# Designs tried in a protein design run: peptides against a protein of PDB entry 5TUV. Part 193

Target 1, 107 residues: chain A of PDB entry 5TUV
Amino acid sequence: KEVIDRLRYLKAEIEDLELKERELDQQKLWLQQSIKNVMDDSINNRFSYVTHEDICNCFNGDTLLAIQAPSGTQLEVPIPEMGQNGQKKYQINLKSHSGPIHVLLIN
Target 2, 107 residues: chain B of PDB entry 5TUV
Amino acid sequence: AQECQNLEVERQRRLERIKQKQSQLQELILQQIAFKNLVQRNRHAEQQASRPPPPNSVIHLPFIIVNTSKKTVIDCSISNDKFEYLFNFDNTFEIHDDIEVLKRMGM

## One batch from the design tools (peptide; made by RFdiffusion4, then SolubleMPNN)

Design b2_p28_1_s4 (from b2_p28_1, 15 letters changed)
Fold by OpenDDE base, seed 2:
Structure b2_p28_1_s4 (fold): chain B 107 residues (1-107), chain C 107 residues (1-107), chain A 28 residues (1-28)
Amino acid sequence: as target 1 above (107 residues)
Amino acid sequence: as target 2 above (107 residues)
Amino acid sequence: DKIIIHFDGKTYILTEDSKEPFSTTLKK
């Protein structure tokens, strides 16, 4: 009887958790749409940028590349492999599906 | 009973997924707040300066930041046919997305 | 949202919707 009661309880709890998970999924979708709407707003879009100073303040002593690419651009970082000269190849592959990619070098 | 154990495992699995989804939701909320703060900052700054920033002095969202040593040699190859960019580095690098940058900026 | 390290062999997709870039040229 104890096992039966435990089973019943667990099944009910799992059902509740499933509902909670679906609720969170819906909330995520709504929030994602909200973010999209906010970013697509003409005024917000006009001011949706960071400065060179902003970037420099976030990083020290490094060479920084700022790569602006359209939404949906695919970035691939292959596992480094040995090159013909015995040096490992460190690469970034970018594939844009719409529009150009803008790259800035930040000292 | 084995069935009871299986349900307990399932319960735990769902709890972990819910926890992860809650964390992701919180991150999205923070992203939206950070973006709004960024827009507000820039809007205020331009209002005070009575002019927009120079075009090449800002990085518009979405973007990524590539961070590497000052000694790293960077080569770039562009393929117009497929809108592909290949960056070659002779040393290691790190990639940070705009969300991470906004966090570091304290937005 | 996270730091990506070169040896991870990862694929990342930019998801934010915003203004498209204006240039394909590297600028210093």
Scores: peptide ipSAE 0.023, ipTM 0.820, DockQ to the pose 0.069; fails the geometry check
Fold by OpenDDE base, seed 1:
Structure b2_p28_1_s4 (fold): chain B 107 residues (1-107), chain C 107 residues (1-107), chain A 28 residues (1-28)
Amino acid sequence: as target 1 above (107 residues)
Amino acid sequence: as target 2 above (107 residues)
Amino acid sequence: DKIIIHFDGKTYILTEDSKEPFSTTLKK
C-alpha cells in the first residue's frame, strides 16, 4: 500500500534525522570546548577585555553599568513586585562563588 | 493514516530542531571569531602604546552591561565579603551580555 | 547568543571563563 510505503520512508528519514541531530549535538560540544580552550589561553585571557569607549559606542543616551564577575556568578532579576511604598522593585541580585565582582559606572 | 501523520509531525519537529542547532553552531563560530578579533585588536593597541591599559579603564570578560535611563536612581548594596550585590533601580533597565557587546562592536 | 533581559525573572549565569576581577569597588 501507498501508506505502508510512506511509513517506511518516513521511519527511515526520521532515523537519518536522528543521526544528524546527534552529530550536531556533538559538534556543539566540541565547539564549546574549543571556545573554552581559546578563552583559557593565557595570552587570550590577558587581552580579553573591552574599553569604556567600546561600551559607550555600543549604547547611546543611557546610564551604563559594567559588571565583571567570575564565571559561574549568578545573576537574578526578580519579576518586579510592589514594594511597601507602592513602588515596583526593579532589582538585580548578583552572587559570586569564586571571586569578587567589579562594577563600573561608564556614563 | 494516523500513524503516517504522527510520523510527519515527528519529522517536522526534528527538522526544526536541526535548523535551530545549526543556527546555534553558527553563532558559536561567530562568537569565537569575535573573541579572537577582540584579542588581536587589544594586542595591537597595547603594542602601539607599549603598555597595558590602566586596570580601571577596561572591563574584562565575562561581563554584563546594565543599561538604564539617565534619570534612573541606582542603589547598590554589597555584602561584607563583596561576593553578593543587590542593585535597586527606581525604573526599568536592560541587561546585555558580553557577546552582544562584541557583536555591536563589530568584532 | 544575544541576551536581553527585561525583568523576566530569569536566572543568568556567567559562563565565560576568566580570571577573578582585581577589584570589587564600584567606580562612579
Scores: peptide ipSAE 0.026, ipTM 0.824, DockQ to the pose 0.061
Fold by OpenDDE base, seed 4:
Structure b2_p28_1_s4 (fold): chain B 107 residues (1-107), chain C 107 residues (1-107), chain A 28 residues (1-28)
Amino acid sequence: as target 1 above (107 residues)
Amino acid sequence: as target 2 above (107 residues)
Amino acid sequence: DKIIIHFDGKTYILTEDSKEPFSTTLKK
């Protein structure tokens, strides 16, 4: 029956797609590790920065804060909620475990 | 048959996930290229200047950029060791990671 | 008002109706 043949075809295709998806997952992990290795290179690390001018060229019109923190720093942005004083709270929480955080006012 | 329809729906879902994963891989490749271009630019610039840039003129990766209205009041609480930061804003803000900045820079 | 976060190729929008805060870890 044509329906039975269609079922077999679809099942076989789904198996192939499962393999393809797993392959892509592995490629992602490999590429992420590759990027990490490139960034961890001593020479690359020395030159892994943007300038004040770079930031100014990308953003304008608002107050800009540049927050540099070491890898592993936890970033949390709470849900904006009304505070007990009647003012809505907008917050950023940062917690580093390996070094100090540096903040620069751009404009 | 109903079973065929169910499998076709599953097939389509898997195809969409694969498409998304392929797009994500392309983005990772672009990130790696952008980083290499950044390093090359900075290395050449420092060679021409015969000195590194001033410490407060650059932002080292990883970093985030926070932009908010010029009238926004920002309060920052810092731990003694500068490992913990709490930012309070009286209005909304936006956050941009370093990857987005590199994209805006055209790297 | 809403908070917009562009991080790791994704855009997150936080409002008072959001179910969970944004949380991540900075990495190289």
Scores: peptide ipSAE 0.646, ipTM 0.898, DockQ to the pose 0.869; fails the geometry check
Fold by OpenDDE base, seed 5:
Structure b2_p28_1_s4 (fold): chain B 107 residues (1-107), chain C 107 residues (1-107), chain A 28 residues (1-28)
Amino acid sequence: as target 1 above (107 residues)
Amino acid sequence: as target 2 above (107 residues)
Amino acid sequence: DKIIIHFDGKTYILTEDSKEPFSTTLKK
């Protein structure tokens, strides 16, 4: 009887958790849409940028590339493989479907 | 009972997913706030300067930052339409998204 | 969401809209 009671309790709790998870999923969708709407606003879009100084303040002593690309751009970093010269290949592959990609050398 | 144990595992799995989703939701909220703060900062700055920043001095969202050593040799091949980029590095690198940059900026 | 890639073969997609005037053509 103890086991039966535990089973009933667990089943009920799992149902409650399912409801909670669905609630969170819905909230996430709403928030994502909200963010999209805010970013798509013409005025907000005009001012949605950072400066070279901003980036330099975030990083120090390294070579920094800023890559700006449209939404939906695919970024792939293949697993390094040995090249013909015995050197590992470290690569970034970018493919855009909606517009050109722009690259800035920060420092 | 085995069924009881199975339900315990299921319960724990769901709890972990819920926790993760709650964290993701909080992150999205912070992202939205950071973006709004960025826009506000830039609007104010341009108003004070009475002009927009030079086009080549800013990075528009969305973007990524590639960080590598000063000694790293970087080769870049670009398609004619600028829709595809291939970066080759002779050493390791790190990639940071714009969200992380905004965090580092204190937005 | 923060991303840090260390050559693990992951694929990411940029999700937000962009405006071209705020970026240069490739400098390097």
Scores: peptide ipSAE 0.023, ipTM 0.819, DockQ to the pose 0.059; fails the geometry check

Design b2_p28_2_s1 (from b2_p28_2 with S1Q N6T V11I Q16K E22K S28D)
Fold by OpenDDE base, seed 2:
Structure b2_p28_2_s1 (fold): chain B 107 residues (1-107), chain C 107 residues (1-107), chain A 28 residues (1-28)
Amino acid sequence: as target 1 above (107 residues)
Amino acid sequence: as target 2 above (107 residues)
Amino acid sequence: QTLTATLDFSIESSEKLKEINKLIKEKD
């Protein structure tokens, strides 16, 4: 009886959680669309930028690459493991399928 | 008993997913706020200056930032159509998107 | 052996980048 009652309780709770998860999914979808609409607005789009100073202030002293790539661009980073030459390989591969990639060097 | 355990595991799994979705939703809200603040800042700045910033002085969203030590040597190979980039670093790096940058900017 | 991400500028892609950063750091 105790097990049966627990099962009933758990099943009911899981059902409630499923509803909650679907609610969150809908909220996420709505908010994503809202953000997209805001960013696509002509006025907002005109002012949707950061300065070199903004970036430099976030990463003091570092060399910075600002990369503008189309949505859907594939990013690949080999795991930096020790090679035959005793050096780790640090690499980034970018592959776009819909447009050119633009890179800015900031230092 | 085993069924009860299975449902408890499922309950916990759903709770974790809900927690993740709630966190993502919060991040989206912050993203929207940050973007609006960015737009307002830039709009005000351009009004005060009575001119837009120089084209090469700003980075338009969306973008990603690669940061590495100022001592890091960076080599880059680019395809003819600029659809493919290969970056080689002699040291470690980090990759950040515009969402994180705006957060670091305090937007 | 290779970490991958699709840059669609979503929260999911942002999380993937954080994961990549974490894994790279752990290998140093």
Scores: peptide ipSAE 0.692, ipTM 0.917, DockQ to the pose 0.764
Fold by OpenDDE base, seed 1:
Structure b2_p28_2_s1 (fold): chain B 107 residues (1-107), chain C 107 residues (1-107), chain A 28 residues (1-28)
Amino acid sequence: as target 1 above (107 residues)
Amino acid sequence: as target 2 above (107 residues)
Amino acid sequence: QTLTATLDFSIESSEKLKEINKLIKEKD
């Protein structure tokens, strides 16, 4: 009796959670589309930029690379491990399949 | 009893996913607000200057930022078509997208 | 051995970059 009652309770709760999760999924898709629409608007797109000063203020004192790449560009970073020369490998590989990549050095 | 335990595990998994999705929704809302604030700022700035910013002084969204120490040496190899980039660093780095940058800007 | 991310400028992509940063820092 107790086990059966517990099972029924859990199944009912899981069903409610399933509905809640689907609701959140729909809300996420809607919001993502909304953001895309706002960013793709011609007026908004015209003003969708940051300045060099903006970036420098966020990373004070650092050397900065600004990378503009098409959506879908693959980024690869080997896990920094000691090489045979005793130096860790710090590397970034970028591969685009739909357009050129643009890189700016920010000083 | 075993079935009850299995359902409790499933319940917990769903609760965690729901929590994660709720957090992501909040981030999306903040992203949209930040973008709108950015656009508003830039529109106002250009109105005051009565001209758009120089093309090489701004970074259009979307972008990513790679930050590293000012002492870090960066080597870059570029493919002929600029579809592939290989960056080598002699020290560690971080990678950030425009969403995080806007957050750091206080947008 | 290699950390990867697809740059689609989504929240998931952003989370992946944070994960990469964390892993790099741990290995430093």
Scores: peptide ipSAE 0.690, ipTM 0.917, DockQ to the pose 0.782
Fold by OpenDDE base, seed 4:
Structure b2_p28_2_s1 (fold): chain B 107 residues (1-107), chain C 107 residues (1-107), chain A 28 residues (1-28)
Amino acid sequence: as target 1 above (107 residues)
Amino acid sequence: as target 2 above (107 residues)
Amino acid sequence: QTLTATLDFSIESSEKLKEINKLIKEKD
């Protein structure tokens, strides 16, 4: 029957797609590790920085905070909805569990 | 048949996930290229200047940037150990990581 | 009511920040 043939075809295609997805997952993991290795290299690490000018050029006219936080730092932002006082709450909460957070005012 | 429809929905879901993962891989490749270009730029600049930049003039990776209007009032509360930060803004803001900054820099 | 992200500086983290920015903008 035509429906049976369609089912067989779809199942075979899905199986192929599963293999493709697993391949992409492995490639992603490899590339992420490669990037980490490149960034952790002693020479690359020495030169892994941007200037204040670089940042200012990316965000012209705005007030800028540069935040250096350890990997794994938790960030929380309440949805800016109207409170009981009729004012929206614009807030950022940062919590590190492995080291201090450093903040710079750029502009 | 209903079974055919279910499999076609699953097929489409897998195709979309594969597309998304392919896009992420492309972004990772661009990230690695951008980082290498950044390192080369900085290394060349320091060679020409025959000295490293002043410590407070650069931002070492990794970092995040918070940008807001120049009129925005920012209040900051810091824990004693600097593990916890609370930022209050009287207006909206945006949060960007170093990956996006490197993209904006054209690296 | 609260948007959250773990800053591990991965692509997933980057995408989460973009999502947060989008949601904040929608509520503004």
Scores: peptide ipSAE 0.692, ipTM 0.918, DockQ to the pose 0.791
Fold by OpenDDE base, seed 3:
Structure b2_p28_2_s1 (fold): chain B 107 residues (1-107), chain C 107 residues (1-107), chain A 28 residues (1-28)
Amino acid sequence: as target 1 above (107 residues)
Amino acid sequence: as target 2 above (107 residues)
Amino acid sequence: QTLTATLDFSIESSEKLKEINKLIKEKD
């Protein structure tokens, strides 16, 4: 009966967890929609930008690339591994299917 | 006994998913707050300047930032339609989206 | 051998970028 009791307990707990997970899923959905609505607002959209100074202050001393790509753009990075020439490959591939990609260098 | 073990595994999986979803919700909340603060900052700044910033002086959301050492050599190949970009670095880099940048900005 | 992410500016995309950074760092 100990095993039976444990099974009953686990099943009940899993049921509660299922409810909790569904609740979180719903909350996420609504929050995502809320964020979208806020960002899509005409006034908010007008002011939805950062300055070069903002970016530079976040990455002191670094070379920075700012990339504006359409939603859905594919980003690929090969895992850096030692090549035959004794050098690791550091690469970024970007592929957009819906529009041009804009890149600017921030020094 | 085997059923009990299976349920315990399932219980743990659900607990982990719930934890992840709770974390995501927290991040979404922070994202929304950060965005609102950004908009407020920019509105105030433009009011004081009595003009919007020059078009090429700001980075409109959404965007990603690639940061690398100031010593890193970057080569870029671009397709004619600018739908494809290939970046080669002679050293490591990091990639950050606007959400991460806003967090670093303290928004 | 290739790390990939779809830039849709969602929280999932953000997490994927963090994962990529982590993996790159581990291989560095």
Scores: peptide ipSAE 0.696, ipTM 0.919, DockQ to the pose 0.763

Design b2_p28_2_s4 (from b2_p28_2, 8 letters changed)
Fold by OpenDDE base, seed 4:
Structure b2_p28_2_s4 (fold): chain B 107 residues (1-107), chain C 107 residues (1-107), chain A 28 residues (1-28)
Amino acid sequence: as target 1 above (107 residues)
Amino acid sequence: as target 2 above (107 residues)
Amino acid sequence: QTLTATLDFSIESQKKLKEINELIKKYS
């Protein structure tokens, strides 16, 4: 009786939550596409940059690599294990499939 | 009943996912605002200067930033087509995308 | 073993980069 009613209530609520979650998924896709459209606009694209000063202000005191990689570039970082020489290996592997990668050294 | 408990666990799981997705949507909205602010800033700056910035003084989106200590030795191997990069560091590093940079810039 | 990420400059990609940063920091 009460258990059955609770079951029905929970099932109905879960169904509503499923609908809400799908709605949020669609909104996410819409926003992502909206951002892409804004960024791909010719005028916006012309001004879609940051300066060296901007970057330096965000990361004070460090050596900085600015890597311009196209969307879809694969990044790999192995676990920093001890190398043959007894030193931990800190490594980044990048692989692009759509275009060249450009690297700038800052500071 | 046991089934009620199972459904309550499922309900809670869905509620948590919905909460996370709502947060992600807010982040996407902020990203779009940040990008528009960046474009507006740069457009105004170039109008005031009556010229675009030098090519090597800016970093066009999209990009990532790798920051490391000033003492870190960085070695880079590049493929002939510049589609593959191998970076070796003798110390730790951090990786940040342009979204985070825009946040740090206060855009 | 190796951590991987696809740089699509999404929230998911950013999260993956943060995970990588934490990994590197852990092994510092």
Scores: peptide ipSAE 0.642, ipTM 0.910, DockQ to the pose 0.834
Fold by OpenDDE base, seed 3:
Structure b2_p28_2_s4 (fold): chain B 107 residues (1-107), chain C 107 residues (1-107), chain A 28 residues (1-28)
Amino acid sequence: as target 1 above (107 residues)
Amino acid sequence: as target 2 above (107 residues)
Amino acid sequence: QTLTATLDFSIESQKKLKEINELIKKYS
């Protein structure tokens, strides 16, 4: 029957798509590890920085905070709500577990 | 048949996931290329200057950038071990990671 | 209610930061 043939075709295609998805997952994993290895290399690590000029050129006219936080640092932002003075509260909470956080103000 | 329709919906869902994963993989490739370009740029610059930049003149990866208006008042509270930070803003802000910064730099 | 992100500098982390930015903008 035509319907049965269509079902067989769809099931076979879905199986092929499952294989493709698993292949992409594996490729992502390997690429992530590759990036980590490249960044952890001693020579690359020595030159893994941007300048103040680089940052200023990326953001036009704003006040900028450059925060150097270790990987795994937790960032929390409460939903802005009205404060006691009638002003909404905008805040960032940072918590590191592996090392100190360094902050630079760029104007 | 209803079974055919269900499988076609599943097929389409899987195709969309695969498309998303392919896009993410390409982003990772671009990230790796951008990092390598950054390292190459800095190595060349330091060779030409015959010295590294001052320690406080550059921002080492990894980092995030918080940008806000020049009019925004920023208050910061820091723990004694510098593992915890609380930033208060009287206006809105945006947060960007180093990956986005490298993109904006054209790396 | 609090928005949370883990800074592991991955694509997923970047997406979360963008979500936070959009939500802050919404409450401006």
Scores: peptide ipSAE 0.641, ipTM 0.910, DockQ to the pose 0.807
Fold by OpenDDE base, seed 5:
Structure b2_p28_2_s4 (fold): chain B 107 residues (1-107), chain C 107 residues (1-107), chain A 28 residues (1-28)
Amino acid sequence: as target 1 above (107 residues)
Amino acid sequence: as target 2 above (107 residues)
Amino acid sequence: QTLTATLDFSIESQKKLKEINELIKKYS
C-alpha cells in the first residue's frame, strides 16, 4: 500500500538523519576542543589580543566598552521600559561566577 | 495518514537542525582560522617593533564589545569583588563578541 | 521580561547577542 510504503521510507530516512546529526555533533565537539587547544597554547595565548585601534576601526565614531569576562558569565538585558523619569531603561547586568570582570573604555 | 504527516514534520525538523549544525561547523572553522591569523599578525608586529604593546593598549581574548553613540551617557556600578557589573545607558547599545570583531577586522 | 545570555563565546552565545541587539534596536 502507498501509505505503508511511505511510512517505511520515512522511518528509514529519519534513522539516517539521526546518524548524520550525531556525526555532526561529534565533529562540533572535536572542533571546539581543537579551537580551545589552539587558544590555550602558551605562545598563541600570548598573542591572542586585539588593539584599541582594531576595535575603533570596527566601530568608528562610537563609544566602546571592552569587557573581559570569564566564560560562563551571565549577561542580562531587561526589555527597555519607561522609567520613573520617563526615560527608557537600557541596561546590561553582568554576573560572573568564576572570576572578576575587567572593563575598558574606548573612545 | 496522520502518522505519515507526523513523520514528515519530524523529518523536516531534523533536516533543518542538520543544516544549522553544518553551518555552525563552518563558522567554527572560520573562527579557528581568524584566531590563527590574529596570532600571526601580532607575532609579526611585535617582532617588527621589537617589543610587546603597552599593557593597556590591547584587549586580550576572550572579550565582548558594547558599542553606543558618543552622546550616550553610561553609568556603571561595580560590586566589591568585581563579579557583578551594572551598566545603565540613556540610549540604545549593541553587544558583540570577539568572534564578530575578528570578522570585522578581516581576520 | 529580561533577555539573558551566557557568555561562553560560542556560536550560540553570538546568536543570543544578535537577538539582543535586534530587540534593543526596535526600541531605538
Scores: peptide ipSAE 0.642, ipTM 0.912, DockQ to the pose 0.770
Fold by OpenDDE base, seed 2:
Structure b2_p28_2_s4 (fold): chain B 107 residues (1-107), chain C 107 residues (1-107), chain A 28 residues (1-28)
Amino acid sequence: as target 1 above (107 residues)
Amino acid sequence: as target 2 above (107 residues)
Amino acid sequence: QTLTATLDFSIESQKKLKEINELIKKYS
């Protein structure tokens, strides 16, 4: 009957979609590795930077912190709550496990 | 039938995941292109200037940017090994990674 | 409670940062 045919069709389509999803996962891994290889290239690494002007142009009028942290660094932001003085606490906690963190203040 | 409905829901769920993964792949491609353009820009700029930029004038990838109002007071506590940072803000802030910055730069 | 993100500079990490931004904005 129609329901049986629909079930068969849906199961087959889901199987095809599963294959497609796995294909996309592999493509993602390939692209990620490609990007890593390009960025790790000695020449590219030498020129892999932005200027203070670049950053300022992206965030006009703001105070800016440029933070260079190793990959895998843990970032924590507590939910803002009232402090002892009635001021909400806005915090960033950074914890690196593989190297030092470098911070630049951009005015 | 209920089974048919369940499979249709599953089908739709998989289609949405595939769509999301396709979008992520596109973002990775754009990221790679943006990085290439950044490197090319910097190479050309240094060739014209016949010198590299001052070391403290540039921000090497990877990095994140924290932006906040110019009126925001920022306090920072740093561990001895610089593996841990605690930032306190008296107002709200935003966090952006280098990918977002390159996008804003139009790379 | 604390919002957390691993800085691996991936699309997933970027998404998490955006979520954090939106949450902080909510408490402005």
Scores: peptide ipSAE 0.637, ipTM 0.909, DockQ to the pose 0.783

